# Peptides against a protein of PDB entry 7AL2: the designs that were tried, part 88

Target 1, 85 residues: chain A of PDB entry 7AL2
Amino acid sequence: YEIMLIRPKTIDDINYVVDQVLEESNPVILDLSFLEKESPANFKLAGEKIKQMRSNYGAEALLLSRCNDKNLIIIAPKGVSLVRK

## One batch from the design tools (peptide; made by RFdiffusion4, then SolubleMPNN)

Design b2_p27_2_s4 (from b2_p27_2, 14 letters changed)
Fold by OpenDDE base, seed 5:
Structure b2_p27_2_s4 (fold): chain B 85 residues (1-85), chain A 27 residues (1-27)
Amino acid sequence: as target 1 above (85 residues)
Amino acid sequence: MTFDEFIEESGIEEAEEGEEIELVREK
């Protein structure tokens, strides 16, 4: 399977993430730093999508990095276990 | 909403530096 590192900038990018996780069953590493800074509305949307994927579709998420220029979260789809060792 | 606020609200945990993360696809 594929793993994409994406820094969403548009709603299309957000929908791409949702598609990768829910339809393609691919893990995604997200950098939310652009949305946080440039689009509060789309940042909120992205956050809602992440919550929905976790609550309704069995996705898992883990924070990888937190800083001014990189806000990284890995999202694993249902059927891909995210194991911390 | 800030990123920190989102993380706190969502309850997403943070990996530790040096931690090994494995992605295992179910059969």
Scores: peptide ipSAE 0.753, ipTM 0.941, DockQ to the pose 0.825
Fold by OpenDDE base, seed 4:
Structure b2_p27_2_s4 (fold): chain B 85 residues (1-85), chain A 27 residues (1-27)
Amino acid sequence: as target 1 above (85 residues)
Amino acid sequence: MTFDEFIEESGIEEAEEGEEIELVREK
């Protein structure tokens, strides 16, 4: 399977992430730093999508990096276990 | 909303530096 690193900038990018996780069952590494800085509305949307994927679709999430330049979260779809060692 | 606020609100945990993260696809 594929793992994509994406720094979404548009609603289409956000929907692409959702598609990767829910339809393609691919883990995604998200950098939310652009949306946080440039589009509060789309950042909120991205956050809501992440919440929905976790709450309703069994996705898992883990924060990889928290800094101004890279706010990285890995999202694992249902069927892909995220194991911390 | 800031990223920090989102993380706190969502309860998403943070990986530690040096931690091994494994993705295991279920059969």
Scores: peptide ipSAE 0.753, ipTM 0.942, DockQ to the pose 0.815
Fold by OpenDDE base, seed 2:
Structure b2_p27_2_s4 (fold): chain B 85 residues (1-85), chain A 27 residues (1-27)
Amino acid sequence: as target 1 above (85 residues)
Amino acid sequence: MTFDEFIEESGIEEAEEGEEIELVREK
């Protein structure tokens, strides 16, 4: 199946991530580095969406990398288990 | 809020280099 890598820059991009996880049941690799640097408000929004997906919809998340230019989290929808081996 | 602060408050764990991560879709 497909896994999308996205570096959101707008609210529409954030909502796209939510749609992929909740509606399409697709895992997403999310780079939050643009929002962190360029839009504190949208970064906060993205974080809230991630929290909501985990708390209310059974999504799982795992931090893959953090550095100045890449802040990568993989988000798995309910029905896709993230297994650490 | 910084990314590190978000990770800390959310409790999201961090994968380690060399770790195997499997995505298993339930049928």
Scores: peptide ipSAE 0.752, ipTM 0.941, DockQ to the pose 0.791
Fold by OpenDDE base, seed 3:
Structure b2_p27_2_s4 (fold): chain B 85 residues (1-85), chain A 27 residues (1-27)
Amino acid sequence: as target 1 above (85 residues)
Amino acid sequence: MTFDEFIEESGIEEAEEGEEIELVREK
């Protein structure tokens, strides 16, 4: 497996994440710490995209870490099952 | 909103430290 860790800083980065999940069917580990701090508007947008992927496209998400400067979520696309053991 | 508020609102669950997580790609 190849999994990319992405810390989005722009709208283009957010759209790249969406493309990876919906078009490329690739899991993504997402760090939202930059957007939360530097761009509340784009943080809200990223959150809405995650909600849409989960509600409408069968994506799964799991919180991995919440600490000082890392807000990590793994997002799995439809076709990749996320199994907790 | 804060990250904590987003997690609470979205209902995304949290993995536990030491937990094993498997990604299974279906054929």
Scores: peptide ipSAE 0.749, ipTM 0.941, DockQ to the pose 0.797

Design b2_p27_3_s1 (from b2_p27_3, 8 letters changed)
Fold by OpenDDE base, seed 1:
Structure b2_p27_3_s1 (fold): chain B 85 residues (1-85), chain A 27 residues (1-27)
Amino acid sequence: as target 1 above (85 residues)
Amino acid sequence: MIELDDEKLDELIKKSLEEVEKEKEEE
């Protein structure tokens, strides 16, 4: 698999993330900082999609970092385990 | 780094939006 990195700005970007996780089985490192500041509606939508992927498809989600200019979340598809040492 | 279950994710979103609103009001 590949690890995708994206800072989504549009609904199309959010749907791209969903496709990568569910259809391509690729982990995605998301930076939600743009949506957080520029589109509360799409920020909430991204959160709902993450919850759906976790609840319905066995994806894992971890918060990597949250600060002034970053809101980093990693989403791993079912079959890829996130391990902390 | 923390595990994001549904409750934690909702809390993150809520806090983020509140902080962004506060920053915009201060500008």
Scores: peptide ipSAE 0.321, ipTM 0.778, DockQ to the pose 0.895
Fold by OpenDDE base, seed 5:
Structure b2_p27_3_s1 (fold): chain B 85 residues (1-85), chain A 27 residues (1-27)
Amino acid sequence: as target 1 above (85 residues)
Amino acid sequence: MIELDDEKLDELIKKSLEEVEKEKEEE
């Protein structure tokens, strides 16, 4: 698998993330800072998609970093474990 | 780095939006 990195700006980008996780089984490192600032609606949508992937498809999600201008989350598909040592 | 369950994710979203709104109001 590949690890995808994306700073989504549009709904298409959000759907791309979903596709990567669910269809391609690729972990995705998300920077939600753009949506957070520019589109509260899409920011919330992204969050809902993450919850859906967790609830319905066994994805895992971790907050990597949260500060000004950065909101990094990693989403791992089922079968790829996120382990903190 | 922390695990994001539904509650924590919702909290993150809420806090993030509040911070963004605060920043915009300060501008």
Scores: peptide ipSAE 0.308, ipTM 0.776, DockQ to the pose 0.953
Fold by OpenDDE base, seed 2:
Structure b2_p27_3_s1 (fold): chain B 85 residues (1-85), chain A 27 residues (1-27)
Amino acid sequence: as target 1 above (85 residues)
Amino acid sequence: MIELDDEKLDELIKKSLEEVEKEKEEE
């Protein structure tokens, strides 16, 4: 698999993330900082999609970093385990 | 780094939006 890196700006970008996790089985490192600042609606939508991927497909999600201009989350598809030491 | 269950994710979203709103109001 590949690890995808994306800072989504549009709904299409959000759907791209979903596609990478569910269809391609690729983990995604997601920076939500743009949506957080520019589109509260799409920021909430991204969160809802993460919940759906966990609930329905066994995806995992971890918060990596939250600061002024970054909101980093890693989403892993089922079968790719996120391990914290 | 924290595990994002539904409750933690909701909290993150809420806090993030509140902070952004406050920053915009102060500018």
Scores: peptide ipSAE 0.389, ipTM 0.797, DockQ to the pose 0.929
Fold by OpenDDE base, seed 3:
Structure b2_p27_3_s1 (fold): chain B 85 residues (1-85), chain A 27 residues (1-27)
Amino acid sequence: as target 1 above (85 residues)
Amino acid sequence: MIELDDEKLDELIKKSLEEVEKEKEEE
C-alpha cells in the first residue's frame, strides 16, 4: 500500500481521502488546518466521514499533532494496524 | 498522539473552531 499525504481544501479532496481509505486501502495522513480556518462546514464534514469510516468499515484514526497551523490525523484502513511502541 | 474516538473527535472540532475564532478576534 501507499501512504497518502493531503491537506484537503474542498469536498472533492475529502471524498478523495474516503476513496483512498475504502477503495485503495491506503492509509492517509491528512492536515485539516485549511478546512479548520476556511470552512467550518467542511471541517465538520471531514470529521463525520472519519466517524463513518471507523464505524462502518473498521478504519482507525489517530491525532498526530495539533498546533499553530497543523491539525494532523492519520486514518488507517481495515487491515493496516496502527501500533505505538 | 491519541486515539480519536467519536467523543475526542468532536472535542477536537469544537476546540479548533474556538481557537480559530479567538485568533480572528486578535487580528
Scores: peptide ipSAE 0.364, ipTM 0.789, DockQ to the pose 0.898

Design b2_p27_3_s2 (from b2_p27_3, 8 letters changed)
Fold by OpenDDE base, seed 4:
Structure b2_p27_3_s2 (fold): chain B 85 residues (1-85), chain A 27 residues (1-27)
Amino acid sequence: as target 1 above (85 residues)
Amino acid sequence: MIELDDEKLDKLIKESLEEVEKEKEEE
């Protein structure tokens, strides 16, 4: 698999993330800082998509970093384990 | 670094937007 890196700006970008996780089985490292600042609606939508991937498809999500300039989340498909050492 | 369940994710979204709104009101 590949690890995808993306800072979503549009609904198309959000759907791209969903496609990468569910169809391609690729982990995605997301920076939600753009949506957070520019589109509350799409920021909420991204959150709902993550919840759906967790609940319906066995994806996992971790918050990597939250500060003024970044909001980093990793989403892993069911076949990829996120392990903390 | 924290594992996100539905509750933590909802909290993250809520708090993030509150911070953004606060910053915009102060500008």
Scores: peptide ipSAE 0.604, ipTM 0.890, DockQ to the pose 0.936
Fold by OpenDDE base, seed 3:
Structure b2_p27_3_s2 (fold): chain B 85 residues (1-85), chain A 27 residues (1-27)
Amino acid sequence: as target 1 above (85 residues)
Amino acid sequence: MIELDDEKLDKLIKESLEEVEKEKEEE
């Protein structure tokens, strides 16, 4: 698999993340900082999509970093294990 | 690094938006 990195700016970008996780089975490291600042509605939508992937498809989500200009989350599809050493 | 369930994710979203609003008020 590939690890995708994206800072989504549009609904199309959000749907791209969903497609990568569910259809391609690729983990995604996403930065929500743009949506956080520029579109509260799409920021909330991204959150709802993450919930759906967790609840219905067995994805996992971890907060990697939260600071001034970063809101980094990794989403792992079912079958990819996230292990901390 | 924190594992996100629905409750933690909702909290993250809420706090993030509050911080953005605070920063805009300070500009």
Scores: peptide ipSAE 0.571, ipTM 0.880, DockQ to the pose 0.914
Fold by OpenDDE base, seed 2:
Structure b2_p27_3_s2 (fold): chain B 85 residues (1-85), chain A 27 residues (1-27)
Amino acid sequence: as target 1 above (85 residues)
Amino acid sequence: MIELDDEKLDKLIKESLEEVEKEKEEE
């Protein structure tokens, strides 16, 4: 698999994340900082998509970093384990 | 670094938006 890196700006970008996790089985490192500042609606939508992927498809999500200009989350598809030492 | 369940994710979304709103109001 590949690890995808994206800072989504549009709904199309959000759907791209969903496709990478569910269809391609690729983990995604997601920076939500743009949506957080520019589109509260799409920021909330991204959150809902993450919940759906967890609930319905067994995806796993971890918060990596939260600061002024970063909101980094890693989403792993079922079968790719996120392990913390 | 924390594992995000639905409750923690909702909390993250809420707090993030509140912080952004406060920053915009202060500018």
Scores: peptide ipSAE 0.543, ipTM 0.872, DockQ to the pose 0.906
Fold by OpenDDE base, seed 1:
Structure b2_p27_3_s2 (fold): chain B 85 residues (1-85), chain A 27 residues (1-27)
Amino acid sequence: as target 1 above (85 residues)
Amino acid sequence: MIELDDEKLDKLIKESLEEVEKEKEEE
C-alpha cells in the first residue's frame, strides 16, 4: 500500500480521502488546518466522514498533532494496524 | 498523540472551532 498525504480544501478532497481509505486501502495522513480555519461546515463534514469510516468499515484514526498551524490525523484502513512503540 | 473514537473526535472538532473563533475575535 501507499501512504497518502493531503491537506484538504474542498469537498472533493474529503471524498478523495474516503476513496483512498475505503477503495484503495491506503492510509492517509490528513492536515485539517485549512478546513478548520476556512470552512467550519466542511471541517465538521470531514469529522463525520472519519466517524463513518471507523464505525462502518473498521478504519482507525489517531491524532498526531494539534497546534496553531497543524491538525494532523492519520486514518488507517481495516487491514493496516497503527502500532505505538 | 491519541486514539480517536467518536467522542474524542467530536470534542476535537468542537474545541478546534472554538479556538479559531477566539483567534478571529482577537485579530
Scores: peptide ipSAE 0.590, ipTM 0.886, DockQ to the pose 0.921

Design b2_p27_3_s3 (from b2_p27_3, 10 letters changed)
Fold by OpenDDE base, seed 2:
Structure b2_p27_3_s3 (fold): chain B 85 residues (1-85), chain A 27 residues (1-27)
Amino acid sequence: as target 1 above (85 residues)
Amino acid sequence: MEELDDEKIDELIEETLEEVKKKEELE
């Protein structure tokens, strides 16, 4: 698999994340800081999509870092284990 | 690093919406 890196800015970007996780089975490291600041509606949408991927498809999600200018999250598809040591 | 379960995701959304609301009240 590949690890995708993205800072979503649009609904198309959000759907791209969903496609990478569900269709391509690729983990995605994403920064939600743009959506937090520029589009609360799309930030909420992104969160809802993450919940859907977790609940319906067995994806896992971790918050890597959250500060004023970063909101880094990793989403792993089912079959890719996120291990913390 | 924290696990993002539904509760944590909802918390992030709520905090973001509240911050926007406060900003709009100041404008």
Scores: peptide ipSAE 0.559, ipTM 0.870, DockQ to the pose 0.732
Fold by OpenDDE base, seed 3:
Structure b2_p27_3_s3 (fold): chain B 85 residues (1-85), chain A 27 residues (1-27)
Amino acid sequence: as target 1 above (85 residues)
Amino acid sequence: MEELDDEKIDELIEETLEEVKKKEELE
């Protein structure tokens, strides 16, 4: 599989993340800082999509780092295990 | 690093909305 990297700016970008996780089974490392700053509505939408992927499709999500200029999250599809050592 | 469960996601959304309110009050 591939690991996708993206800083979503639009609804299309959010849907792209969903497609990568659910259709392509690719983990995604995403930075939500743009949406958090520029579009609270789309930030909320992104959060709801992550909830859906977790609850309905067995995805896992981790908050990697949060500060003023970044909000880094990894989403792993079912079948890809996130392991901390 | 923290697990993002539904509660944590909702917390992030709420914090974002609060920050927007603060910025609007300063303008």
Scores: peptide ipSAE 0.555, ipTM 0.869, DockQ to the pose 0.766
Fold by OpenDDE base, seed 5:
Structure b2_p27_3_s3 (fold): chain B 85 residues (1-85), chain A 27 residues (1-27)
Amino acid sequence: as target 1 above (85 residues)
Amino acid sequence: MEELDDEKIDELIEETLEEVKKKEELE
């Protein structure tokens, strides 16, 4: 698999993340800071999509870093294990 | 690093929405 990196800015970008996780089985490291600042509605949508991927498809999600101007999350599809050492 | 379960995701959303509301109130 590939690890995708993206800072979503649009709904199309959010759907791209969903497609990468569910259809391509690629983990995604994403920065939600743009949506958080520029579109609270799309930020909420992104969060809902993450919940859906977790609940319905067995994806896992971790918050990697949250600070001013950064909101990094990794989403792994079912079958890709996120292991903390 | 922490796991993002539904509760944590909702918390992040709520915090963001609250910040937006505060900014709107200050305008």
Scores: peptide ipSAE 0.557, ipTM 0.870, DockQ to the pose 0.742
Fold by OpenDDE base, seed 1:
Structure b2_p27_3_s3 (fold): chain B 85 residues (1-85), chain A 27 residues (1-27)
Amino acid sequence: as target 1 above (85 residues)
Amino acid sequence: MEELDDEKIDELIEETLEEVKKKEELE
């Protein structure tokens, strides 16, 4: 698999993330800081999509870092384990 | 680093919406 990196800015970007996780089975490291600042509605949408991927498809999500500049999340498809050491 | 479950996701959304509301109130 590939690890995708994206800072979503649009609904199309959010749907791209969903496609990568569910259809391509690629983990995605995403920075939600743009949506958090510029579009609360799309930030909420992104969150809802993550919940759906977790609940319906067995995806795993971790918050990597949250500060003024970044809101970094990793989403892993079912079958890719995120391991803490 | 922490697990992003449904509760945490909702918390992040709520915090974001609250911050926007506060900024609009100050303008």
Scores: peptide ipSAE 0.556, ipTM 0.869, DockQ to the pose 0.732

Design b2_p27_3_s4 (from b2_p27_3, 8 letters changed)
Fold by OpenDDE base, seed 1:
Structure b2_p27_3_s4 (fold): chain B 85 residues (1-85), chain A 27 residues (1-27)
Amino acid sequence: as target 1 above (85 residues)
Amino acid sequence: MEELDDEKLDELIEESLKEVEEEKLKE
């Protein structure tokens, strides 16, 4: 698999993330900082999509970093385990 | 780093939006 890196700015970008996780089985490292600042509605939508992927498809989600200019989350598909060492 | 279950994700969204709003009010 590949690890995708994206800072989504549009609904299309959010749907791209969903496609990568569910259809391509690729982990995605998300930076939600743009949506957080520029579109509260799409920021909430991204959160809902993450919850749906966890609940319905067995995806894992981990907060990597939260600061002024970054909101980093990794989403892993069901077949990929996130391991803390 | 922390695992994001539904509760923690909701908290993150709420806190993030609050912080952004507060920053905009200060500017």
Scores: peptide ipSAE 0.368, ipTM 0.800, DockQ to the pose 0.970
Fold by OpenDDE base, seed 5:
Structure b2_p27_3_s4 (fold): chain B 85 residues (1-85), chain A 27 residues (1-27)
Amino acid sequence: as target 1 above (85 residues)
Amino acid sequence: MEELDDEKLDELIEESLKEVEEEKLKE
């Protein structure tokens, strides 16, 4: 698998993330800072998609970094475990 | 780094949007 990195800006980008996780089984590292600042609606949508992927498809999600300018989250598809040492 | 369960994710969203709103209000 590949690890995808994306700073989504549009709904298409959000759907791309979903596709990568669910269809391609690729972990995705997201920077939600753009949506957070520019589109509260799409920011919330992204969050809902993450919850859906966790609830319905066994994805995992971790907050990697949260600061004033970054909101980094990793989403791992089922079968790829996120392990903290 | 922390796990984002539904509650924590909702909290993150809420806090993030609040912070953004506050920053915008300062402008």
Scores: peptide ipSAE 0.367, ipTM 0.803, DockQ to the pose 0.925
Fold by OpenDDE base, seed 2:
Structure b2_p27_3_s4 (fold): chain B 85 residues (1-85), chain A 27 residues (1-27)
Amino acid sequence: as target 1 above (85 residues)
Amino acid sequence: MEELDDEKLDELIEESLKEVEEEKLKE
């Protein structure tokens, strides 16, 4: 698999994340800092998509870093385990 | 690093939006 990195700016970008996780089974490192600042509606939508992927497809999500300029989350498909050491 | 279950994810979203709103009001 590949690890995808994206800072989504549009609904198309959000759907791209969903496709990468569910269709390609690729982990995604996601920066939500653009959406939270520029589109609260799409920021909430991204959160809902993460919940849906977790609930319906067994995806995992982990907060990597949170500050004023970044909101980094890793989303892993069911076949990839996130392990903390 | 923190595991994001539904409850923690909701808290993150709410806090993030609140902070952004406060930042915009201060500008």
Scores: peptide ipSAE 0.370, ipTM 0.804, DockQ to the pose 0.927
Fold by OpenDDE base, seed 4:
Structure b2_p27_3_s4 (fold): chain B 85 residues (1-85), chain A 27 residues (1-27)
Amino acid sequence: as target 1 above (85 residues)
Amino acid sequence: MEELDDEKLDELIEESLKEVEEEKLKE
């Protein structure tokens, strides 16, 4: 698998993330800082998509970093485990 | 670094949007 890096700006980008996780089985490292600042609606939508992927498809999600300029989340498909040491 | 269950994810969204709104109000 590949690890995808993306800072979503549009609904198309959000759907791209969903496709990468569910169809391609690729983990995705997300920076939600753009949506957070520019589109509250799409920021909430991204969150709902993450919930759906967890609930319906066994995806996992971790918050990597949250500060004033970054909002980083990793989403892993069911076949990839996120392990903390 | 923390696991994002539904509750934590909701908190993240709420807190993030609150902070952004407050910053916009200061502009």
Scores: peptide ipSAE 0.360, ipTM 0.800, DockQ to the pose 0.931

Design b2_p27_4_s2 (from b2_p27_4, 13 letters changed)
Fold by OpenDDE base, seed 5:
Structure b2_p27_4_s2 (fold): chain B 85 residues (1-85), chain A 27 residues (1-27)
Amino acid sequence: as target 1 above (85 residues)
Amino acid sequence: MEEDEKKREEYSKLPFDAEKELEEIAE
């Protein structure tokens, strides 16, 4: 698999993340800082989709870093385990 | 109040307490 990195800016980008996780089974490292600042509605949408992936498809999500200019989250598809040691 | 066990399990892997920060994505 591949690890995708993206800072979503549009709904298309959000859907790209969903596609990568669910269809391609690729982990995705997201920076949600753009959406959080520029589009609260799309930020909420991204969150809802992450919840759905976790609830319905066995994905996991972890916050990696949060500050003013970055909001890094990793989303792992079913079959890729996220472990902190 | 009793903590949500589901939430605790989800956040147990995080390097810090991110319940507030992840509220939007982890509900």
Scores: peptide ipSAE 0.027, ipTM 0.524, DockQ to the pose 0.098
Fold by OpenDDE base, seed 4:
Structure b2_p27_4_s2 (fold): chain B 85 residues (1-85), chain A 27 residues (1-27)
Amino acid sequence: as target 1 above (85 residues)
Amino acid sequence: MEEDEKKREEYSKLPFDAEKELEEIAE
């Protein structure tokens, strides 16, 4: 698999993330800081889709870093284990 | 109760306590 990196800015970007996780089985590291600042509606949408992936498809989503300038999370598809050492 | 336990277990994998920050995106 591939690890995708993206900072979503549009709904299309959000859907791209979903497609990567569910259809391509690729983990995605994403920065939600743009949506959080510029589009609360799309930020909420992104969150809802992440919840959906976790609840219905066995994805894991973990916050990697949260500060004033970034909101980094990783979403792993089912079958890819996230382990902290 | 069990849902809360599972949630806490998942949050334990985070590099820091971010339960509150994850509430909106990873419930």
Scores: peptide ipSAE 0.030, ipTM 0.530, DockQ to the pose 0.090
Fold by OpenDDE base, seed 3:
Structure b2_p27_4_s2 (fold): chain B 85 residues (1-85), chain A 27 residues (1-27)
Amino acid sequence: as target 1 above (85 residues)
Amino acid sequence: MEEDEKKREEYSKLPFDAEKELEEIAE
């Protein structure tokens, strides 16, 4: 599989993430800082999509970094385990 | 209840205490 990196700015970008996780089974590292600052509505939508992927499709999500300039989260599809050692 | 337990399991994997922050962005 591939690991995708994206800082989503639009709804299309959010849907791209969903497609990568659910259809392509690729982990995605997201920077949500743009949506958080520029579009609270799309930020909320992104959160809802992440919740849906976790609840209904066996995805996992972890916060990697949170600061003023970054809001990094990894989403792993079903079959890819997130492990801390 | 059970959903909260699942959330706590994922939060325990974090490299730092960011349960509140993760709740806000990943619910």
Scores: peptide ipSAE 0.028, ipTM 0.540, DockQ to the pose 0.074
Fold by OpenDDE base, seed 2:
Structure b2_p27_4_s2 (fold): chain B 85 residues (1-85), chain A 27 residues (1-27)
Amino acid sequence: as target 1 above (85 residues)
Amino acid sequence: MEEDEKKREEYSKLPFDAEKELEEIAE
């Protein structure tokens, strides 16, 4: 698999993340800081889709970093284990 | 109850306390 990195800015970017996780089975490291600041509606949409992936498809999500101008999250598809040591 | 348990399991893997930060994505 590949690890995708993206800072979503549009709905198309959000759908790209969903496609990568569910169809391509690729983990995605995403920075939600742009949506959080510039589009609360799309930020909420991104959150809802992450919830759906976790609830219905066995995806896993972890917060990597939350600071000024960064909101980094990793989303892993079913079959890719996220392990904290 | 089941959803709350799943949420707790996800939070247990986080590197720090981020319940507030993940409120919109980790419910």
Scores: peptide ipSAE 0.026, ipTM 0.531, DockQ to the pose 0.105

